Peptides against a protein of PDB entry 3T6J. Designs and how they scored, part 94

Target 1, 375 residues: chain A of PDB entry 3T6J
Amino acid sequence: PIVESYIGFIESYRDPFGSRGEFEGFVAVVNKAMSAKFERLVASAEQLLKELPWPPTFEKDKFLTPDFTSLDVLTFAGSGIPAGINIPNYDDLRQTEGFKNVSLGNVLAVAYATQREKLTFLEEDDKDLYILWKGPSFDVQVGLHELLGHGSGKLFVQDEKGAFNFDQETVINPETGEQIQSWYRSGETWDSKFSTIASSYEECRAESVGLYLCLHPQVLEIFGFEGADAEDVIYVNWLNMVRAGLLALEFYTPEAFNWRQAHMQARFVILRVLLEAGEGLVTITPTTGSDGRPDARVRLDRSKIRSVGKPALERFLRRLQVLKSTGDVAGGRALYEGYATVTDAPPECFLTLRDTVLLRKESRKLIVQPNTRLE
Target 2, 372 residues: chain A of PDB entry 3T6J as posed
Amino acid sequence: PIVESYIGFIESYRDPFGSRGEFEGFVAVVNKAMSAKFERLVASAEQLLKELPWPPTFEKDKFLTPDFTSLDVLTFAGSGIPAGINIPNYDDLRQTEGFKNVSLGNVLAVAYREKLTFLEEDDKDLYILWKGPSFDVQVGLHALLGHGSGKLFVQDEKGAFNFDQETVINPETGEQIQSWYRSGETWDSKFSTIASSYEECRAESVGLYLCLHPQVLEIFGFEGADAEDVIYVNWLNMVRAGLLALEFYTPEAFNWRQAHMQARFVILRVLLEAGEGLVTITPTTGSDGRPDARVRLDRSKIRSVGKPALERFLRRLQVLKSTGDVAGGRALYEGYATVTDAPPECFLTLRDTVLLRKESRKLIVQPNTRLE

## One batch from the design tools (peptide; aimed at target 1 A83 E207)

Design b2_p29_5_s3 (made by RFdiffusion4, then SolubleMPNN; from b2_p29_5, 12 letters changed)
Fold by OpenDDE base, seed 3:
Structure b2_p29_5_s3 (fold): chain B 375 residues (1-375), chain A 29 residues (1-29)
Amino acid sequence: as target 1 above (375 residues)
Amino acid sequence: SLELIREIAEKQGNVETNPYGGTAGTFYF
């Protein structure tokens, strides 16, 4: 329909255990032009899913063509407005019944309204490029995140009758080289098993899918980017992610050893993965601002995205998926919480950087819901 | 102006803030 709406208990980000949904609702209008781009992405989804770094046995058995629509939000009733939505949030339903994706296009416009002089933690040479391509790169990221992130992967399940949705004898865990040793039993879900890390872990997987697949020329072509523009969109998308990983420290509470925002935790994890890759891919340099107070700069080496970044992200993303598919909570927690740990250990000194992030934080953005008019 | 839009929105109660604080919070559902 041209007018889209939903209402109900949808997102569980405000539940520490990731189980209870917040009641929310919206009314939005379809943006036909942007929706057409997402339709092309949907048309390529089955092929692009094969580009993800896990065996077909860890992907959905049957591709279910989802809906994907770009929406301009007219009204949103809830605690926060997302940039994109993938529903339902139940992996079993996504696997068996399918899903719907939406991009809240006009929400992104608010996120893009950053003045150059207020843009923190970037090199001066990157600021103009970042401002120019943040919007377009985010459209790419949201599309991939929702459709191919949340919309990808299989859960290994044993049903109430004892039947498996995978061949126990032939399916091999690509990380261990062994047969599958764990799965979801009847009544177990992603959220019930992974609990406190489930939301952030899934967001991290989805964000990683976005970064990984945005390197694919077909993706950029779908969004209308070619040549140097495509490379700039890729660069800015990755740059935005590593910057976001630094900004994420605002949402960490050291005293409680907890994260207050699942997406930002996910972005910090990705930053840690890319820092671990080394080789000068990502550099965070503490500096002194013009005001004489602490500042920092994030540098991403464009030339190393494919050679260093992609392989690191590939390995990480595969591990995320394998652990998710097999219901390996112990392994999943060890991996994810390891990267999500914030310490003051050198060389990064993240707790010290957090002080810098807090010092440089901007005032909270207010999102104003628009009106429509007939012309 | 954005300021005018803000004023109008405030009168209409159409102002939303990030529930998690900060400005970096672009969220996906």
Scores: peptide ipSAE 0.027, ipTM 0.513, DockQ to the pose 0.077
OpenDDE base, seeds 1, 2, 4, 5: peptide ipSAE 0.023, 0.025, 0.031, 0.023; ipTM 0.543, 0.493, 0.578, 0.543; seeds 4, 5 fail the geometry check

Design b2_p29_5_s4 (made by RFdiffusion4, then SolubleMPNN; from b2_p29_5, 12 letters changed)
Fold by OpenDDE base, seed 5:
Structure b2_p29_5_s4 (fold): chain B 375 residues (1-375), chain A 29 residues (1-29)
Amino acid sequence: as target 1 above (375 residues)
Amino acid sequence: MLELIREIAEAQGNVETNPYGGTAGVFYF
């Protein structure tokens, strides 16, 4: 339909246990031009899923082709407006019944209005390129995040009758080289097992899928990027993620040792992974702004995205998926919380950087509901 | 039960939206 809506208890970000949805709803109209790009992405999804860094046995046995639509929001009622949505929020249903993806296009466009002079934490030489490509790169990221991020991966399940949805004798854990030793039992879900880390962990996995697959030429072609433009879109997408990881420190509360936003925690984790990769891939340098106050610069070496960044992200993303698939909460928590820990340890001194981030924080933007007219 | 309610209330109060007004992954530009 040209007009779409949903209403109900959907997102669980405000539940401490990640299980209970808040009541939300929207009314939106279809952006046909952007939807056509997502339809092409959907058409390529089965092929692109094979590019993900886990064995086919850790992927869904059958890809259920979803609808993917770009929507211009007319009204949204809830605590916050997402950039994209993948529903239902139940992995078991996604595996058996399928899913739907939407991108909230005009919500994304609000971010495109960033003024150059207000753009923080980037090298001066990157700012113009960043402004030019942040929108297009974000369209790519959201598409991949929703469709191939949230839409990918298999949960290993034992049903009420004791039957497994995987072959216990032949499926090997790629991280350990051993047979699968853990799985979800009847009544266990992703959210129920991983609880407090489930939302952020899944967002981190989905964001990582976006970064990883945006390197694939077919993805760039689907979105209409070739040659130098394609490389610039890749660069800006990765740069945006690295910058977002730094900005994420705004949403960390040192006194409570907790994160207040799942996606921001996810982006910080990705930043930590890429920093750990070393070799000059990512550098965060404390500086002094023109106003004489603390500032910082994030540098991403474009030439090292494929050689250093991709392998690091590949290993990390595979681990995320394997731990998710096997229901290994202990391993998953150890991995994820390890990267999500914020300390003031050198060389990064993240707590000190947090103070800089807060100092440079922009005023919160207000999203105002649009007017509609018949032409 | 009361502790859980307090924890829920505290957790809900601490959940922040992104700088653009969304709780979900509006990318920080």
Scores: peptide ipSAE 0.019, ipTM 0.513, DockQ to the pose 0.046
OpenDDE base, seeds 1, 2, 3, 4: peptide ipSAE 0.021, 0.020, 0.019, 0.021; ipTM 0.490, 0.486, 0.511, 0.446; seeds 1, 2, 3, 4 fail the geometry check

Design b2_p29_6 (made by RFdiffusion4)
Pose (drawn by RFdiffusion4):
Structure b2_p29_6 (pose): chain A 372 residues (1-112, 116-375), chain P 29 residues (1-29)
Amino acid sequence: as target 2 above (372 residues)
Amino acid sequence: ATLAVQLLQVLLHSLDNNNTLKEEHVQFI
């Protein structure tokens, strides 16, 4: 459609429980030139789902070209203006017929070297160069194969299923599936507090995982002297964001104030656990004399160590999502999402530095439409 | 069709108390 639109109580992020949605609405025009560079990604999107760490029976039944667009925003009502979105928020529809992927083109043109804190003098060079371009990749993957992948196991009214039980097996356990989503049950209704952050973490992780693929970069025009940097800046940005996320954590209440930032911190911790000197957090000192930190990501070890930690992580997340296992999900997540002062990082002590170097986000003014 | 789009835009601004200031989204971090 020339004009793309949507509205309702949709994103559930701000409900302390995680079910009730916050009202919003948007009207934006579809840009053509930048969209083809996405419809490409849609065309070859079918294969990639099978590259995911879980078997094809643990994935949605068919596939689709639901849609991927680039929208110049006219009116976005509500609290915020996301870079990209995958909707409608009803999972059942995501599997049965389809969903949509939205990359807002003109919001980006808004958001783009001393504020590059927690990096090194190198790095921030590659950051300034490849941040913008890589942003499209991460967003495309986050939206398309982030939430585009995965399958829910639901018990329909009768004792039957939405799938064949005897032929489905959990790779982690080896048994046959003992858990699932029953009638009326949904992602938010079960995982609740964690559902948003958990799902987002899965999407971003698939983002990096498939951001390691030559094809996707060929779609975005990255290869050779190119294919490096963009991937690096992407992962580096992920780990840095995992550091900045401490600001949005409330230690007193032992509570996270956001899904994305918490999820990013979790991915950071998983990478730190992979160890092998791949990632480091150094309690340095800024030129101003005050405290500071430098995030060190060895790029040569990306495929040899980091990727395994990813696909094992995604495999677990997805496995627990399909069977709807809350106990495992939480125990696997809230354990990763835990914030403490234990070394050799001391996140409780780092958080202060993160707050000192903290940033306050900008404001986006919007135009109106007068009737003549 | 154009008029309908314009009316929808006016409606959305009215529902939002003509608030044109929006905070940047966290995805840009």

Design b2_p29_6_s1 (made by RFdiffusion4, then SolubleMPNN; from b2_p29_6, 13 letters changed)
Fold by OpenDDE base, seed 4:
Structure b2_p29_6_s1 (fold): chain B 375 residues (1-375), chain A 29 residues (1-29)
Amino acid sequence: as target 1 above (375 residues)
Amino acid sequence: SLLEVQLLIQKLHELNNNNTEKVEDVQLL
């Protein structure tokens, strides 16, 4: 078997300031068969990067072909086991030296085990479709999230010698129409500048890339979906995200006005963006469960994903990238915290919905790591 | 086929019945 491993202070998600890495390590075996779809995605990555909603000047100057491998985890030491990883976590290194993507295939396999009777917040007519396509849609999302999410975009940098990695005279900020007014100085990083929002903001960007690019026919073809199946995968991917945005409320602490999980905060932000788009794209309806207690239903209008959802997400995603590239912490914080704010204001009444989410919370099962044997 | 996918999903559910997490809880690093 081909064995991959890493160990060290790698992920900063548990640092409130997003800077200090948590000690983590794993040993995994390469799943060659499951890596094939990701290899096809890598082969299309350079082209797909051009589909992202920012000018080429905000994308990496040179495409660096990354690795993307599906891994079966043998042992994992850390606070949580991810479904995907993009490393290194330094954007400057990603754009100059390259990066590696992994999908933790056996983690995904565990996550696919959804029971219909335990599936909350969906309409009955969506449940079977959701169960059927959750796995495939998540494979698509993971691939896009890692490769084209975390693997995309450029940071504008002035080096220690005063040289810029962009033309100050010609590069225009697409949001302002002006020349670039801010950048990263030598020694400044994404995490050091954006601090408390850095991890969640980046996850939000990566998740948004996934939703945005999954609409591209070529992406679905790469994953082996065509026709009605491709449309169902798209629908379920978007449906999963809006549902996740509701579920995310579990991880908000009203008393502290903070989020306890970066990915969930990101998913809530995306939900807010799609709700703001209006036009009946997303609807969250409080209901009463069969037990007489509060419940809720999330509905996504499939017919409005491309017409309403995509444009809203496009604008939002572009803003995320532009603010990231320019190191505009003030603008980035204002944007992101605006969407991440949880209030009980109508019509959504998110704090009330949070109570419903908590009421419907299910116990999570433990992931048990396997023993290996020679055959 | 759709049926094959359904059967595969069912098989995965059975294999992971005692060791499952929600996709919503999965981290993407």
Scores: peptide ipSAE 0.107, ipTM 0.484, DockQ to the pose 0.067
OpenDDE base, seeds 1, 2, 3, 5: peptide ipSAE 0.017, 0.013, 0.016, 0.021; ipTM 0.485, 0.457, 0.431, 0.521; seeds 1, 2, 3, 5 fail the geometry check

Design b2_p29_6_s2 (made by RFdiffusion4, then SolubleMPNN; from b2_p29_6, 16 letters changed)
Fold by OpenDDE base, seed 2:
Structure b2_p29_6_s2 (fold): chain B 375 residues (1-375), chain A 29 residues (1-29)
Amino acid sequence: as target 1 above (375 residues)
Amino acid sequence: SELEVKLLQQELWKLNNYNTEKVESTQLL
């Protein structure tokens, strides 16, 4: 097997300011089969970018195809094992040596291993399907999230010399119908402008890209799914996302009006978008568990994913991208914080649901690191 | 431009970070 390793100050997520990297290291083995799927996805990336719901003027002028590899982790030293990694995280190395997208396949498999009896918030009819397809659907979602989520979209920039990377006279904002009125100036970055919402906002965009593009037949074909299997993978991917949006409430601190995890905040936002779409697409029903204590069920109407869900997500995702591209912090914050707000207002009563989520919280999963040998 | 590259690099850093960050329980999608 091909062995890969990486050591250094890799991820800064544990830093509240996103500045200080945690010292981490891993040794992993290449999963050749999954890596081949990701390679096919990379090969199709330029075409798939055209399927995203914004004008070409808001997409990158040139897509740089990265290497994309799936790894099975043998050992990982750090506070947490990620599901995916973009390496190296050092700008100088990315410029000189390039970069690689990495999916940690066995970490995902372990993270998703759930016994049927412990699977919360799903209807009984969905549990077996969810268990069967959670892994495969997650592979699709991760690939899309990493490659075409984070890898997509253009930032409008004015350089130090006053030159623009877009034609100010011809590029039209699809949301306003007007010329571009804001952009990133010299020295401004995504993080510097969007600040406290930057990470979660970007994760929300990337997750939304995953959900949106997983509906594309070519994507499913790349991952080896056709016919009924493809439809089940789509359904479970969307179902998993809406369930995750409910589970996300664990990571909200009402007293501080704060989210403690960027990805979970992003997933809650997506849930809110899909709930807003209405028409019975997503339903969250408070119930009583067998123990007589509060419970809940999430229902996703499979038949409405394309007719109701896709258009809602399309509009939302386009707005996210346009606001990102134009550096419209005020508009972006208003949009994102609006969906990220947690209240106890009916009909959802999210603060009450949060209590239910906390009550049904699963024990933290421990990943026991394996050994391997050649026979 | 160099600025675009820097902005892209910052975006790419966010790409794969399914980090089991500061959360007592990481529920991966």
Scores: peptide ipSAE 0.028, ipTM 0.626, DockQ to the pose 0.122; fails the geometry check
OpenDDE base, seeds 1, 3, 4, 5: peptide ipSAE 0.026, 0.024, 0.025, 0.025; ipTM 0.641, 0.615, 0.635, 0.608; seeds 1, 3, 4, 5 fail the geometry check

Design b2_p29_6_s3 (made by RFdiffusion4, then SolubleMPNN; from b2_p29_6, 14 letters changed)
Fold by OpenDDE base, seed 5:
Structure b2_p29_6_s3 (fold): chain B 375 residues (1-375), chain A 29 residues (1-29)
Amino acid sequence: as target 1 above (375 residues)
Amino acid sequence: SELEVKLLQQELLKLNNYNTVKEESVQLL
């Protein structure tokens, strides 16, 4: 099999300032079948980028075609095994060679393995559908998240010589209707500017891109879904996200007003956005379990995904991108932390729901990394 | 520019984690 590996200080999620990388490394084997789907996605990436809800002036001037591969992990060293990876090499970028996207297939497969009786917070009518399509929907989401999420959007930059990578006279901020008033200067980076929210904010943007673009027929076709199957994949993808937003409360520490996991914070933010959209799109209902203890159910109205969900996500995602592009930390922090705030305010009563989430928490899977031999 | 490359690198060096819940251990292979 084709073997791939990486090693180094890569992800900064563990740094409270979002700047210092955690040392990570893996060895993995290529999954050819899934990689083929991602190759098709890569082939359509430039076109799909145009579907994102920001002006072309806020998109990269030139899309560099990346390598996109699905990998089965043999060994991983780090604080956690991801489902996907987006990694550019500095030299590759300098030489316009692109970047690498990776989906860790067998990690996803582990995530797919959900027993119906252990599946929390879903309506009974959704459980079988969720179990059936969780895997395929994850493949779609991860592909979009890594490739078109992390791979999208332009940062406005003024270099050391004072030159801009955008036309200050003609580029208009779609949110304000005005010329661009802020940008990244020499020595500034995404992480240095947005600091404590940088990682989670970016994950939120990437997840939102996934949800938004999965509605596009071409995306589903690329992944081999048509008709009712395509609609079910979309539904389950969105359902999974809103469920994940509820589950995310596990990773919030009320006493410190702190999120302990960037991706889960991101998913909670998305849940808040979709709840704010209203119109019955998302409903979280406290219930009583069969054991007589608190429980909850998340409902997503399939018929409102496009009519209510998409516009809400579009507006939110555009704002995320505009604030990111312009380096508007104040605006970005206000927006993101606003949605990331966890209170016990009605109607959701998230702190109460958190107690329910913790009560219903199950043992996490122990991922064992076996020895692999060629037979 | 070099700055743009650095900024892009910062943007793209990301991982996606999906939490899984199950009471049993799983081998990757």
Scores: peptide ipSAE 0.026, ipTM 0.579, DockQ to the pose 0.072
OpenDDE base, seeds 1, 2, 3, 4: peptide ipSAE 0.026, 0.024, 0.025, 0.108; ipTM 0.622, 0.609, 0.594, 0.532; seeds 1, 2, 3, 4 fail the geometry check

Design b2_p29_6_s4 (made by RFdiffusion4, then SolubleMPNN; from b2_p29_6, 18 letters changed)
Fold by OpenDDE base, seed 3:
Structure b2_p29_6_s4 (fold): chain B 375 residues (1-375), chain A 29 residues (1-29)
Amino acid sequence: as target 1 above (375 residues)
Amino acid sequence: DELEVKLLIQELLKLNNYNTEKVEDIGLL
């Protein structure tokens, strides 16, 4: 088997400033069969990047073909085990040297092991479909998130010599219609500049890319889905995201106005964006469980994903990228934290829903190191 | 601006309390 590993100070999710990495490491075995799907995605990446909702001037000047590998993790040392990885986390290096994508396949498989009777916040009619397609939809989402999410977008930079990596005279901000008025200066990075929101903001961008691009037929074809199956994968991917946005409330601490998990905050933001889109796309309905205690249901109208959801996500995702590219921390913070704010305002009453989420909280899944054997 | 003040307060609160909160690294990185 092909063995891969990494070790070091890698992910900064535990640093409130988004700068200091947690020391982590893994040992894994390459899953060749699944890796082949991601290789096909890599082969299409340059074309798919053009489908993202920002001008080419806000995309990387040169696509550097990355490695993308599915790994079966033998051991992972860290505070948590990710489903996917895009490294390095340095945007400058991603732009100039490239990156490597990893999907932790067996971690995903464990995450998929949900019993129907324990599946919270879904309509009964969605549960079987959700269970059936959760895995495949996650493969799609992970691939897009890592490769085309984290792997996309340009940072506008002025170097120490005063040179720009973009044409100041011709590049136009698509949101303002004006020339670029802000950028990263020498010594400024994504993490240093956006600090407390950097990690979650980037995760939100990457997740949004996944949802947005999973609507593209070519993506579904790469993963082997056509016709009704492709539509079900799309539906379940979006359904999972809106459900995750509700579940995310577990990771919000009202007393500190703080999020304890970057990805969950990101998913909540996406939920808020899709709720704001209105038109019955997403509905969260408080209910009463069979036990007489509070419950809730999330409904996603599949017929409105393309007509309502996609345009809303397009606008939001473009704004995320433009603000990231221009280093507009004030605008970025206003946008992102606006959607990340948790209140008890009607109609959603998210703080009340949080109580419901906590009440219905499943026991934390413990990921146990797997046994493996050579055949 | 009220929003700006609110955001600043939230940021300060995050900075002051983050180290005491459990951060979980789960999902897509």
Scores: peptide ipSAE 0.018, ipTM 0.401, DockQ to the pose 0.060
OpenDDE base, seeds 1, 2, 4, 5: peptide ipSAE 0.023, 0.021, 0.024, 0.016; ipTM 0.624, 0.532, 0.364, 0.383; seeds 1, 2, 4, 5 fail the geometry check

Design b2_p29_7 (made by RFdiffusion4)
Pose (drawn by RFdiffusion4):
Structure b2_p29_7 (pose): chain A 372 residues (1-112, 116-375), chain P 29 residues (1-29)
Amino acid sequence: as target 2 above (372 residues)
Amino acid sequence: PPEPGPVALGPDVTLAENTFFAQPGDEFP
């Protein structure tokens, strides 16, 4: 459509429980030139789902060209303006017929070297160069194969299923599936507090995982003297964001104040666990003399160590999502999402520095439409 | 030119954000 639109109580992020949605609406025009560079990603999107760490039976049944667009926003009502979105928020529809992917083009043109804290003098160079371009990649993957992948196991009214039980097996355990989503049950209704952050984490992780693929970069025009940087800046940005996320964690209540930031911290911790000097957090000192930190990500070890930690992570997340296993899901997540002062990082002590170097986000003013 | 409308929150580079949604941790300045 020339004009793209949508509205309702949709994103569930701000409900302390995680079920009730927050009202919003938007009207934006579809840009053509930048969209083809996405519809391309849609065309070849079919194959990639099978590159995911879980078998094809643990994925959605068919596939689709649901849609991927680039929208110049006119009116976005509500608390915020996201860079990209995958909707409608009803999973059943995501699997049965389809969903949509939205990359807002003109919001980006808004959001773009001393504020590059927790980086090094190198780094921030590659950051300034490849952040914008890589942003499209991470968003495309986050939206398309982030939430586009995965399958829910639901018990229909009768004792039958939405799938064939005897032929489905859990790679982690080896047994046959003992858990699932029953009638009326949904992602938020079960995982609740964690559902948003967990699902987002999965999407971003698939983001990096497939951001390691030559083809996607060929779609975005990255290869050779190019294919490096963008991938690096992407991962580096992910680990740095994992650091900045401490600001949005409330230690007193042992509670996270956001899904994306928390998820990003979790991915950071998983990478730190992979060890092998791939990632480091150094309690440095800023030129101003105050405290500070430098995030160190060895790029040569990206494929040899980091990737395994990813596909094992995604495999687990997805496995527990399909069977709807909350116990495992939480135990696997809230454990990763835990914030403590234990070394050789001391996140509880690092959070202070994160708050000192903290940033306050900008405001986006919107135009109106007068009737003549 | 059109009149200015209300303001809303958006993604920030310095927060190293690739995606953004307004969540409880966000505040209007």

Design b2_p29_7_s1 (made by RFdiffusion4, then SolubleMPNN; from b2_p29_7, 12 letters changed)
Fold by OpenDDE base, seed 3:
Structure b2_p29_7_s1 (fold): chain B 375 residues (1-375), chain A 29 residues (1-29)
Amino acid sequence: as target 1 above (375 residues)
Amino acid sequence: SPEPGEVRLGLSPARYESVFFAEPGDEFP
């Protein structure tokens, strides 16, 4: 088997400013079966990028085929084990060594392993389906998130010589209908401009890409799902996201008005977007548990995913990209922080729900990294 | 700290773009 390893400063999620990386390392083996699926996804990437809800002028001019592999983790050293990584990530000096998208496949099997009895915030009718398809749906989501999420979208740049990487006269902002009025200047980067929201904003964009593109039949086919199975995978993927948005409240600190986890903030934002869509797409209902204490249920109407959810996500995702491309920090911050705001306003009463989430919180899962063998 | 199941990719679009996408003027330090 092919053994992969990486040691270095990878992700900056623990840095509030998103600039300082955490030192991480892992040893993993290639999962050939899943890697083959990702290879097919890569082969379709250029076409699938065109399905994203922004004009080609806001997408990369030229697509270069990346390496994308799925790995089964043997050993991981760090504060947490992600489901996917782009390597190298943090160290710009390693750029010449090439980038690789990595999915940590066996992490997904353990990370969300929950007994049916302990599975919180889902309707009883959804629990078995959720348990059955959460793994496969995550494979889809991770692939899309990494490759077509993080790998999509153009930044408008003016170089040191004053030249633009876009035609100022012809490129139109799809949100305003006007010419492009802002861009990244020399020395400006995504991180430097968007700073405190850069990480979470980008994760939100990537997650949204996953949800949006998982609706595409070609994507499900690539991952081997057809018919009713494909629809169930879609449903569970979306269900997982809205559930995650509720769970995310654990990572909000009301006293400081801040989020402690970028991905969870992103998921909460998506939940807010889908709730805003209305029409019964997503419903969060406070309940009373069997213990007599507060509980809650998240309901997603699968019949409204395409009719209500997709359009809402489309509009939101387009706005995210346009603001990112144009370096519009003010607009981007207003949009993102608006959805990331947690209040106790009705009907959701998110601060109250947070108490419920904390009450029902499960202990942090311990991931035991097993040995592997060849047979 | 990241939680299990999270998806992580390099947060610098500039770095990602330089490797996976070739566009004129996409030079970042």
Scores: peptide ipSAE 0.007, ipTM 0.449, DockQ to the pose 0.032
OpenDDE base, seeds 1, 2, 4, 5: peptide ipSAE 0.015, 0.016, 0.018, 0.015; ipTM 0.488, 0.484, 0.425, 0.491; seeds 1, 2, 4, 5 fail the geometry check

